# Designs tried in a protein design run: peptides against a protein of PDB entry 7K3S. Part 26

Target 1, 60 residues: chain A of PDB entry 7K3S
Amino acid sequence: MEELSGKPLSYAEKEKLKEKLAFLKKEYSRTLARLQRAKRAEKAKNSKKAIEDGVPQPEA

## One batch from the design tools (peptide; made by RFdiffusion4, then SolubleMPNN)

Design b2_p15_3_s2
Fold by OpenDDE base, seed 2:
Structure b2_p15_3_s2 (fold): chain B 60 residues (1-60), chain A 15 residues (1-15)
Amino acid sequence: as target 1 above (60 residues)
Amino acid sequence: EEEERRRREAERAEE
């Protein structure tokens, strides 16, 4: 365990870190939602192309 | 309630 051998953070520094962490968690969740939407849109495009080309869909 | 207590403790440590 690396002891974070630093002076105890002030209350104001702790709250500023808490706000930064909350912001980063929100941006992470937005990025995941965007990635999941992109994957769903790609699957829907590939399914439409496979129907148009007469290729039998692989059963899941 | 704990967050308000910590805020009052910080204000007292800056005086």
Scores: peptide ipSAE 0.189, ipTM 0.782, DockQ to the pose 0.007
Fold by OpenDDE base, seed 5:
Structure b2_p15_3_s2 (fold): chain B 60 residues (1-60), chain A 15 residues (1-15)
Amino acid sequence: as target 1 above (60 residues)
Amino acid sequence: EEEERRRREAERAEE
C-alpha cells in the first residue's frame, strides 16, 4: 500500500483546489438546472400529446 | 482579510 503520506499541500495548492471545487460546484448546479428544465419540458410535451391523441394520461 | 494574512505568512515560510 503506497502511503498516501504525501507532503501536506501548500497553502497555494489548497486555495487552487478550493477555487476548482467552487467552479465545479457552480457548473454542476447549472447543468442540473438545465437537465431538470429539459425533463419538465419533455413531460409537458408528452402530456400535451397524450391530450391531443385522446389517450388517458398515466396518473403519476 | 484573514485569507490575505495567511497567504503572506505562507509566502514568508517558503523563503
Scores: peptide ipSAE 0.199, ipTM 0.788, DockQ to the pose 0.007
Fold by OpenDDE base, seed 4:
Structure b2_p15_3_s2 (fold): chain B 60 residues (1-60), chain A 15 residues (1-15)
Amino acid sequence: as target 1 above (60 residues)
Amino acid sequence: EEEERRRREAERAEE
């Protein structure tokens, strides 16, 4: 157990950590939106192919 | 108000 015997973070260090956290939350949200769009696009391609191949689509 | 007070205290500690 490394003792987190670090001095209490200064106000400036806390603000810098808040900015980093805000940036990481933004990039996480952007990445999730991109992943969800990619999964929807894949489902739409597979649906179009399954209609062409005569496979009944499960109605949602 | 407390956040603004802490900001002014930090600015004075960097001078």
Scores: peptide ipSAE 0.201, ipTM 0.791, DockQ to the pose 0.007
Fold by OpenDDE base, seed 3:
Structure b2_p15_3_s2 (fold): chain B 60 residues (1-60), chain A 15 residues (1-15)
Amino acid sequence: as target 1 above (60 residues)
Amino acid sequence: EEEERRRREAERAEE
């Protein structure tokens, strides 16, 4: 583990880290929204399949 | 504008 403990970060390094953090927060929020949509879509598919498999067709 | 001002101040402090 390189000891990052020895040098104060330059202004440019701090701004690069802020930009990277802002980017990572944006990508996290985007990924979370995709995951939530996927889970809702999966639940909706499973509910439709459970309704389709659970209706005995009335015998004619 | 404030970020660019701070950048120019930092560049002048390293010279």
Scores: peptide ipSAE 0.186, ipTM 0.779, DockQ to the pose 0.007

Design b2_p15_3_s3
Fold by OpenDDE base, seed 2:
Structure b2_p15_3_s3 (fold): chain B 60 residues (1-60), chain A 15 residues (1-15)
Amino acid sequence: as target 1 above (60 residues)
Amino acid sequence: EEEEERERRAREAEE
């Protein structure tokens, strides 16, 4: 993996890297949105369980 | 404009 460390990237190589970076940014944003949704769903399950168990909710 | 100028320079470098 050592033949690219000394040559200027061609335009086609730069555009291919730009596309890969755009794809990775999109997948990162999708993963963050999924994580945030999961955390909200967990908080909503825990709040329902704490109400059912008669435990006073800590005021937010 | 800057993207079209880069694409033009790319075509000129393949000739």
Scores: peptide ipSAE 0.114, ipTM 0.730, DockQ to the pose 0.007
Fold by OpenDDE base, seed 5:
Structure b2_p15_3_s3 (fold): chain B 60 residues (1-60), chain A 15 residues (1-15)
Amino acid sequence: as target 1 above (60 residues)
Amino acid sequence: EEEEERERRAREAEE
């Protein structure tokens, strides 16, 4: 039975993992903000189409 | 402070 009791991570390995987690959290928040802006822009396009289809052009 | 003390203890354990 291979002991999956892996040696405790060194200080340097823990710091490298903290840095990776900080980077991933930053990129996640940036991506989420982009997605939220895109969804708001899509809703605004769909509302403009619904207004344009609801205005009868005055026949001259 | 706790992180700096942990780093000092880690250097002393590699000597």
Scores: peptide ipSAE 0.114, ipTM 0.733, DockQ to the pose 0.007
Fold by OpenDDE base, seed 4:
Structure b2_p15_3_s3 (fold): chain B 60 residues (1-60), chain A 15 residues (1-15)
Amino acid sequence: as target 1 above (60 residues)
Amino acid sequence: EEEEERERRAREAEE
């Protein structure tokens, strides 16, 4: 494996990578929160249908 | 301290 022994990143390159990483972490957290909200909304819809169909909900 | 000293050197290298 050729070690990509590229020159050590400059301070400006490191700060630009820190900013990109902070942005990606924020977008990941936003997407995860959206996914969790969607799964809860799906469970709540299935719960309403199961009550209408007379299926006993498993108590938590 | 090491990060602040590195930031100071970076500003001095951009002038």
Scores: peptide ipSAE 0.120, ipTM 0.741, DockQ to the pose 0.007
Fold by OpenDDE base, seed 3:
Structure b2_p15_3_s3 (fold): chain B 60 residues (1-60), chain A 15 residues (1-15)
Amino acid sequence: as target 1 above (60 residues)
Amino acid sequence: EEEEERERRAREAEE
């Protein structure tokens, strides 16, 4: 963690990094929520298919 | 308050 101490960032560089970090956090959260929805949709699809195929659902 | 004061000083240094 020592490479961040070697150059004082200007105020404008700090704000630009803060904005970039806020953007990346937002896109991460959006992507994570999409992934979680996709995993739930795949589980629901597999559950529907297992009911259609007459296979007993494993109790969660 | 400290962040707003830093932002004012930054604007005053860019004029």
Scores: peptide ipSAE 0.105, ipTM 0.723, DockQ to the pose 0.007

Design b2_p15_3_s4
Fold by OpenDDE base, seed 4:
Structure b2_p15_3_s4 (fold): chain B 60 residues (1-60), chain A 15 residues (1-15)
Amino acid sequence: as target 1 above (60 residues)
Amino acid sequence: EEEEKREEEAKKAEE
């Protein structure tokens, strides 16, 4: 077991890590929302094309 | 000052 004998983080270092974690969570949530929007837009394009080609779309 | 610099980096990642 490698002893995580890291010096105890100062109060200021802990606050900086909390802020970095809040920032990374915000950017992750933004990226996830963009990805979900892109997937919905792709599904809508494929559904429109398949209706034009006479393929029955499963109602979602 | 270090909080303000991180908010500025967050704005540059949105452009």
Scores: peptide ipSAE 0.050, ipTM 0.670, DockQ to the pose 0.017
Fold by OpenDDE base, seed 3:
Structure b2_p15_3_s4 (fold): chain B 60 residues (1-60), chain A 15 residues (1-15)
Amino acid sequence: as target 1 above (60 residues)
Amino acid sequence: EEEEKREEEAKKAEE
């Protein structure tokens, strides 16, 4: 455990870190939602191709 | 100024 033996952060530095953390969490959630949508879209494309080509989908 | 730009960029990322 790195002891965060840094000087106590000012109120303004703490708020700035909270804002940065909130922004980073929002961008993470957005990226995760995009990734999940892309995976669903890929599965839906593969399902359409498998129906069109008459090939049984590999069971996951 | 850099905080205001970061808040404005955060708002533009919400549109």
Scores: peptide ipSAE 0.048, ipTM 0.671, DockQ to the pose 0.016
Fold by OpenDDE base, seed 2:
Parts: structure tokens; sequence; C-alpha cells
Structure b2_p15_3_s4 (fold): chain B 60 residues (1-60), chain A 15 residues (1-15)
């Protein structure tokens, strides 16, 4: 167990870390939403292509 | 103020 023998963070350092954590959580959620949108768009393109190619869509 | 500016610049760089 490495003792986190870090000096006690000041109030200002703690608030700064909370702001950074809130920012990173927002950016993570934005990136996930973008990834999910991209996957849905890919599925929709593949679905349209399968109809055009006369391949019976597997009912999911 | 500097941290809010850095967060605003990070938002502008992603747009």
Amino acid sequence: as target 1 above (60 residues)
Amino acid sequence: EEEEKREEEAKKAEE
C-alpha cells in the first residue's frame, strides 16, 4: 500500500479538482453520445445497403 | 478565471 503521503490539499486545490472532474465527466458523456450516434448511423447505412442489395434483413 | 478560460478554449477547439 503506497501511503498517499501527499500534503493535504487546500480548499482551492480541492475545488479545482472538482471542476476538472466535472469537465472530464461532461467530455466523457459527449464522446459516448458521439460514439453511440456513429454506431446507430452505421447500422442505418448497413440496413439501407442490405435492402438495396436484395439481402433479407435479419430481424433483430 | 484561468480555469474557466481553459474550459472555454477546450470547448471552442472541439467545435
Scores: peptide ipSAE 0.048, ipTM 0.667, DockQ to the pose 0.018
Fold by OpenDDE base, seed 1:
Structure b2_p15_3_s4 (fold): chain B 60 residues (1-60), chain A 15 residues (1-15)
Amino acid sequence: as target 1 above (60 residues)
Amino acid sequence: EEEEKREEEAKKAEE
């Protein structure tokens, strides 16, 4: 068992870690929203192409 | 200074 012999973080170190965590949460949420938008745009392109190529749409 | 630099890096990631 590695002793988590971490010295107690100062107030300033805790605030800096809270800010880092807030930034990382914002970037994660932005990346997730971008991924969801890209997946929706891909489905919408594939449905338009399947109509153009005369392929029967899979029912939703 | 480190907080301002992080806010600037966040703005550059938005452009």
Scores: peptide ipSAE 0.047, ipTM 0.658, DockQ to the pose 0.018

Design b2_p15_4_s1
Fold by OpenDDE base, seed 3:
Structure b2_p15_4_s1 (fold): chain B 60 residues (1-60), chain A 15 residues (1-15)
Amino acid sequence: as target 1 above (60 residues)
Amino acid sequence: REAERRREERRRLEE
């Protein structure tokens, strides 16, 4: 068991860490939402290409 | 000063 023999964090240090953690969680959630939107957009592009490749262009 | 630095850090990470 590694003793977490760190000096007890002050109330102010704990609040700073909570603020940083809340911020990092928010940015992580934003990044995940961006990634999920990108993945959905890629799937939508691939489905649109599969529909377009299945429609013979009318020879004019 | 510290609150402004935190706002600036947040702005740079939101870009």
Scores: peptide ipSAE 0.227, ipTM 0.795, DockQ to the pose 0.011
Fold by OpenDDE base, seed 5:
Structure b2_p15_4_s1 (fold): chain B 60 residues (1-60), chain A 15 residues (1-15)
Amino acid sequence: as target 1 above (60 residues)
Amino acid sequence: REAERRREERRRLEE
């Protein structure tokens, strides 16, 4: 198990790790943006329901 | 085009 920790990463291996890190950062940012949008949408739904339940329909 | 997108994505992560 010791042969992988002692070899200096080649330029190609370093670039592959940079690409993997780039991908993971992008997926994190996408997931965070989705979560923030979902929280905003939930707040907007709860505010619409509170307005609908709080207005007595005028009997016409 | 794909190699250029990969270079630009690396540049944005080194800033």
Scores: peptide ipSAE 0.272, ipTM 0.815, DockQ to the pose 0.011
Fold by OpenDDE base, seed 1:
Structure b2_p15_4_s1 (fold): chain B 60 residues (1-60), chain A 15 residues (1-15)
Amino acid sequence: as target 1 above (60 residues)
Amino acid sequence: REAERRREERRRLEE
């Protein structure tokens, strides 16, 4: 366990860190949702390309 | 008021 050998954060510093954490969690969730949509769109493009190229779809 | 709004936003992201 790294001892956080730092002076106790002031109330204002703790609130600023809580605001940064809330912002970062929001941006993470937005990025994750974008990544999931991109992966779904990639699968849909690959299935359309496999039909166009006459490649047998791997049975599910 | 603003600190409470930030606490509520964090709770909604931890659920």
Scores: peptide ipSAE 0.300, ipTM 0.830, DockQ to the pose 0.011
Fold by OpenDDE base, seed 2:
Structure b2_p15_4_s1 (fold): chain B 60 residues (1-60), chain A 15 residues (1-15)
Amino acid sequence: as target 1 above (60 residues)
Amino acid sequence: REAERRREERRRLEE
């Protein structure tokens, strides 16, 4: 067991860690939202290609 | 005011 025998963090150090955690959570949520948008855009592109390959060009 | 913004941000991450 690694003894977490670190000196008790000051109130200011705890607040700084809470700010860092809030920032990291926000950047995580931003990254997830970008990933979800990219996945939706990919699905929309794949659906458009499937429609284009499925239209027989009318032979004139 | 800053503590309240942090509480709201936590709530939005738990939804």
Scores: peptide ipSAE 0.253, ipTM 0.811, DockQ to the pose 0.012

Design b2_p15_4_s2
Fold by OpenDDE base, seed 3:
Structure b2_p15_4_s2 (fold): chain B 60 residues (1-60), chain A 15 residues (1-15)
Amino acid sequence: as target 1 above (60 residues)
Amino acid sequence: EEAEERRRRRREEEE
């Protein structure tokens, strides 16, 4: 177990770190939601194409 | 919260 033997962060450093973590979590969630919407849109376009091509979709 | 942490540090420096 590497001892996190760093000097204790000041209040201001902890708050800046909390703000950075909150920002990073927000951007991660936004990116994940964008990726999930893109995958759903891709499934929806492929399902439309397979209906047009007369190919039975595997029921999800 | 910052004012309470400043008060906590002063108590930890007086012990």
Scores: peptide ipSAE 0.127, ipTM 0.709, DockQ to the pose 0.006
Fold by OpenDDE base, seed 5:
Structure b2_p15_4_s2 (fold): chain B 60 residues (1-60), chain A 15 residues (1-15)
Amino acid sequence: as target 1 above (60 residues)
Amino acid sequence: EEAEERRRRRREEEE
């Protein structure tokens, strides 16, 4: 049983965890930006469809 | 940074 629970991480293991964390933060930010762009594109499509269907847009 | 960790580990091994 390698007790991985309790030994201090080596420098190399700490750096590998920092790299993994930096990667995950980058992918999170990319996914969030994609989601925000998709929501804006959906709102723009719904707006175009409401104009085509002759529905008065509620003035915001 | 690596050289400082190597120095820290040597002190922790001498205690």
Scores: peptide ipSAE 0.140, ipTM 0.722, DockQ to the pose 0.006
Fold by OpenDDE base, seed 2:
Structure b2_p15_4_s2 (fold): chain B 60 residues (1-60), chain A 15 residues (1-15)
Amino acid sequence: as target 1 above (60 residues)
Amino acid sequence: EEAEERRRRRREEEE
């Protein structure tokens, strides 16, 4: 049992942790949006190449 | 939120 024997955080320390958490959530969401955009761009490039190479795309 | 924490501390000092 790890004793969570941390002294109770002050109001100012809790607010600083909330700000850090809000920042990290924003950066995470920005990184996910970038990844999703990259995957969409890759799919669009692969679709253009498959049309150029005469490969029939599987109908969705 | 600061005012609520001040009210919490006063209750914890009265117990």
Scores: peptide ipSAE 0.126, ipTM 0.706, DockQ to the pose 0.006
Fold by OpenDDE base, seed 1:
Structure b2_p15_4_s2 (fold): chain B 60 residues (1-60), chain A 15 residues (1-15)
Amino acid sequence: as target 1 above (60 residues)
Amino acid sequence: EEAEERRRRRREEEE
């Protein structure tokens, strides 16, 4: 196992990495919330269309 | 944490 003998990160480099990780976590959560909203909106559209077309909804 | 890192750097510069 090659020891990643990387020089110990300075305090400033560690803080910059913490900020980047916090930003990435925020953007991930925002994207996940958008995806969940899109999936709910798609289910609601498909439900509305199936009611309009007289097709029985599959009970969940 | 920052004050402890400043104390560490000063010790590493004196060695």
Scores: peptide ipSAE 0.139, ipTM 0.727, DockQ to the pose 0.006

Design b2_p15_4_s3
Fold by OpenDDE base, seed 5:
Structure b2_p15_4_s3 (fold): chain B 60 residues (1-60), chain A 15 residues (1-15)
Amino acid sequence: as target 1 above (60 residues)
Amino acid sequence: RKAEEERERRRREEE
């Protein structure tokens, strides 16, 4: 049995880890929202190009 | 609230 019994983190260490996790979750959500906006903008550019190139858009 | 209470408890245990 490999005792992964590392010393229990202090309260102060646990709170610092919770704060870091909350920050990381916030930055992840911001990055995801930017990525989704970029993908929608790319789709809109490709749609404009397909109209200009005379390609019939597949109706959704 | 629980985090602040635990911090206050620790200050009283260090005095």
Scores: peptide ipSAE 0.149, ipTM 0.748, DockQ to the pose 0.006
Fold by OpenDDE base, seed 2:
Structure b2_p15_4_s3 (fold): chain B 60 residues (1-60), chain A 15 residues (1-15)
Amino acid sequence: as target 1 above (60 residues)
Amino acid sequence: RKAEEERERRRREEE
């Protein structure tokens, strides 16, 4: 049992942790949006190559 | 805004 023997965080420390958490959530969302754009761009490039190479795309 | 206003109110209560 690791004692959560942390002194109760001051109000100022709790607010700093909330600000850090809000920042990390924002950076996470930006990174996810970048990844989704990259995957869409890759799919669009692969679709253009498959048309050029005469490979029938599986109809969705 | 609300968290910043609460922070300012606490500073005035500690003076």
Scores: peptide ipSAE 0.181, ipTM 0.764, DockQ to the pose 0.007
Fold by OpenDDE base, seed 3:
Structure b2_p15_4_s3 (fold): chain B 60 residues (1-60), chain A 15 residues (1-15)
Amino acid sequence: as target 1 above (60 residues)
Amino acid sequence: RKAEEERERRRREEE
């Protein structure tokens, strides 16, 4: 286990780190939601194309 | 709001 042997962060540094972490978590969640919407949109376009091509979609 | 209130409380404890 690497000892986190650093000087104890000041309160102001801890708050800045919490703010950065909250921002990063928000941007991660936003990016993940965008990716999930893109994948759903891709599935929906492929399902429309397979209906047009008469190919049975595997029920997911 | 709560983080700003905590920051203001700390400024008053350092005076």
Scores: peptide ipSAE 0.152, ipTM 0.739, DockQ to the pose 0.007
Fold by OpenDDE base, seed 1:
Structure b2_p15_4_s3 (fold): chain B 60 residues (1-60), chain A 15 residues (1-15)
Amino acid sequence: as target 1 above (60 residues)
Amino acid sequence: RKAEEERERRRREEE
């Protein structure tokens, strides 16, 4: 186990890090939701193209 | 409230 030989973080520093972590988790979740929406939109575009081009869609 | 209570507890531990 690496001893985290860092200066003990003050309470205020720990709370600031918790707030930063909570913010980062929120932004990650928002970005992930956008990515999932974009992937669904691309699948819907590819399905329209596959119908137009007469190409059988790979059934999932 | 909980964060203020924890701040007050730490002030009392540092006195």
Scores: peptide ipSAE 0.161, ipTM 0.755, DockQ to the pose 0.006

Design b2_p15_4_s4
Fold by OpenDDE base, seed 3:
Structure b2_p15_4_s4 (fold): chain B 60 residues (1-60), chain A 15 residues (1-15)
Amino acid sequence: as target 1 above (60 residues)
Amino acid sequence: EKARKEREEERRKKL
């Protein structure tokens, strides 16, 4: 365990850091879910276009 | 009473 050799944070600083970390985790999860949805939507568009154009989908 | 004690503990943790 690397001892975080820093000045001991106050209770208020620790709570503010926890709030920032919770916010960042929420925004990360939201962004990841958006990216996954975008990739699924792109795959679905490409699959529809390839069916329309008569092009065989590469089997995954 | 409980809500006053909780607020006092929060104030004591901020000092």
Scores: peptide ipSAE 0.061, ipTM 0.666, DockQ to the pose 0.006
Fold by OpenDDE base, seed 4:
Structure b2_p15_4_s4 (fold): chain B 60 residues (1-60), chain A 15 residues (1-15)
Amino acid sequence: as target 1 above (60 residues)
Amino acid sequence: EKARKEREEERRKKL
């Protein structure tokens, strides 16, 4: 356990950490939205191929 | 670096 017994963070260090956290939350949400779009696009490609191959679509 | 660029963009939106 690294002792978090460091000096209290200055106001400027706290604001810099808040900014980093806001940035990381934004990049997380952007990455999640991309992943969800990619999964939907994959399902749409697989459904088109399965219709062409005569495979019954699993009802949603 | 990325956090520094975000501050610069927020400063540019206020001008």
Scores: peptide ipSAE 0.142, ipTM 0.709, DockQ to the pose 0.012
Fold by OpenDDE base, seed 5:
Parts: C-alpha cells; structure tokens; sequence
Structure b2_p15_4_s4 (fold): chain B 60 residues (1-60), chain A 15 residues (1-15)
C-alpha cells in the first residue's frame, strides 16, 4: 500500500482545510435543522387533519 | 471581512 506520505501540508493549507470543514459543518447543521423542522411541521399537519376527520390518532 | 482578517493573520504567522 503506497503510504500517501504526501508533503506535510503547510500551516496555511491546514488552516484553509479547517475553515472549509467548519463551513461544511455549519451548512450541514443548518440543513439538518431545516429537515427536522419540516418533519415536525408535517407531523403537526397530519395530527391536525386527523382531529378534523374525527379519526383516532394512532398513538405512535 | 473574516477572510481578509484571516489572510492578514496568515501573513503575520509566515514571518
């Protein structure tokens, strides 16, 4: 297995990679929070419709 | 702004 002992990343390259990683983690967390909000809003809409239709909500 | 401040700090750490 060729050890990818590529030249040690410069301090500048390491900091640039840390920043890209921090940005990516922030965008991931923002997207996850949007998805979780959408799922909660969908559950709340389904619960409201089940009350309006007089159908007993499945306790799940 | 953050990227400019960082590039300035990077130049300071390379001296």
Amino acid sequence: as target 1 above (60 residues)
Amino acid sequence: EKARKEREEERRKKL
Scores: peptide ipSAE 0.137, ipTM 0.767, DockQ to the pose 0.008
Fold by OpenDDE base, seed 2:
Parts: C-alpha cells; structure tokens; sequence
Structure b2_p15_4_s4 (fold): chain B 60 residues (1-60), chain A 15 residues (1-15)
C-alpha cells in the first residue's frame, strides 16, 4: 500500500477537491449521454438507410 | 476557470 505521504489537506483544499470531483463527474455523465445519443442516432440512420436500400434488416 | 464559475453559481443558489 503506497502511503499517500503528503501533508494533511486543509478543510478548504478538501472542499475544493470535492467540488472539482463533482464537476468532473457531471462532465463525464454529460459526455456519456452525448455518446449514447450519437450511437442511437447512428443506429436509427443506418436502419432507415437499410430499409430505403431494400437490404434485409439483421434480426436482433 | 470552469470550476470557479461553478462555485460562484453554487454560492448564488445558496443566497
């Protein structure tokens, strides 16, 4: 176990790190939601094109 | 900058 041999963080430094962590979690969740939306939109675009081109849909 | 703006918005929501 590597002991995090650093000076004890002040209360204000701990709160700043909690705020940064909350921000990063929020930006991660937003990015993930955008990625999932893009993947769903791509699947819907590809299915619409495959129907238009008369290609049999791959069964799920 | 973004984290500073977020803290300012959180302070504004607590007033």
Amino acid sequence: as target 1 above (60 residues)
Amino acid sequence: EKARKEREEERRKKL
Scores: peptide ipSAE 0.141, ipTM 0.719, DockQ to the pose 0.011

Design b2_p15_5_s1
Fold by OpenDDE base, seed 1:
Structure b2_p15_5_s1 (fold): chain B 60 residues (1-60), chain A 15 residues (1-15)
Amino acid sequence: as target 1 above (60 residues)
Amino acid sequence: ELEKIRKEAEEREKE
């Protein structure tokens, strides 16, 4: 195990870390968009059920 | 893709 703890990252290592970070940011954004759609779909199901069950909707 | 990034990181820690 060479002590990598003190050597400045090469240009190639920095570019590889930027690519990894860009990929992780893309997958994070995709996952957040999926979660937000799921949360909206759950709220919309609950609202539809409340209308079907004749419960007065609280005014928005 | 994530699995490729993980394997490449694990190979570097073995050197």
Scores: peptide ipSAE 0.128, ipTM 0.733, DockQ to the pose 0.012
Fold by OpenDDE base, seed 2:
Structure b2_p15_5_s1 (fold): chain B 60 residues (1-60), chain A 15 residues (1-15)
Amino acid sequence: as target 1 above (60 residues)
Amino acid sequence: ELEKIRKEAEEREKE
């Protein structure tokens, strides 16, 4: 294993790291949007259950 | 995509 720790990255290696970073940013954004939808769905489920159980809703 | 990136990284670690 050549320790890449001291050699300047080639143009091809830099472009591949940019591709990896672009992919990770895309998957992060997708996952964040999914998490935000899940949190909204959980809040909506809990609010619906609180209405059904006769619990006074906390004001917004 | 991620699996392709992983394989191509493993191939370079063997050189």
Scores: peptide ipSAE 0.145, ipTM 0.743, DockQ to the pose 0.011; fails the geometry check
Fold by OpenDDE base, seed 5:
Structure b2_p15_5_s1 (fold): chain B 60 residues (1-60), chain A 15 residues (1-15)
Amino acid sequence: as target 1 above (60 residues)
Amino acid sequence: ELEKIRKEAEEREKE
């Protein structure tokens, strides 16, 4: 393995790294959006349950 | 796609 630590990355290597980074950013954003949706859904379920437990059913 | 990126990195590490 030649130590690439001192050679400037070629144009092709830089473009390949940009593509990899763009893919990783997209998948991160997708995962974050799923997590945020899950947290909102959990809060909405807990709020609905708190409203249902707080309404006295009219005894018929 | 991530698996393809990983394989391409392992191939470069073997050269």
Scores: peptide ipSAE 0.128, ipTM 0.732, DockQ to the pose 0.011
Fold by OpenDDE base, seed 4:
Structure b2_p15_5_s1 (fold): chain B 60 residues (1-60), chain A 15 residues (1-15)
Amino acid sequence: as target 1 above (60 residues)
Amino acid sequence: ELEKIRKEAEEREKE
């Protein structure tokens, strides 16, 4: 049983937890922006493929 | 950054 030792966190421990949380929020936002970019790129690829399969290329 | 956070957590577990 992990004793939830109800010792109040020191000022230094609280500041360190705030730093950790700020870092994790930054990495989360960066990952979310990458995921949203990937989903937009996938939709653009699917739309380009649907246009290429549905429009007879004019033979030059 | 994450590696620093991990190292500092391991140091506190040894006190």
Scores: peptide ipSAE 0.131, ipTM 0.736, DockQ to the pose 0.010

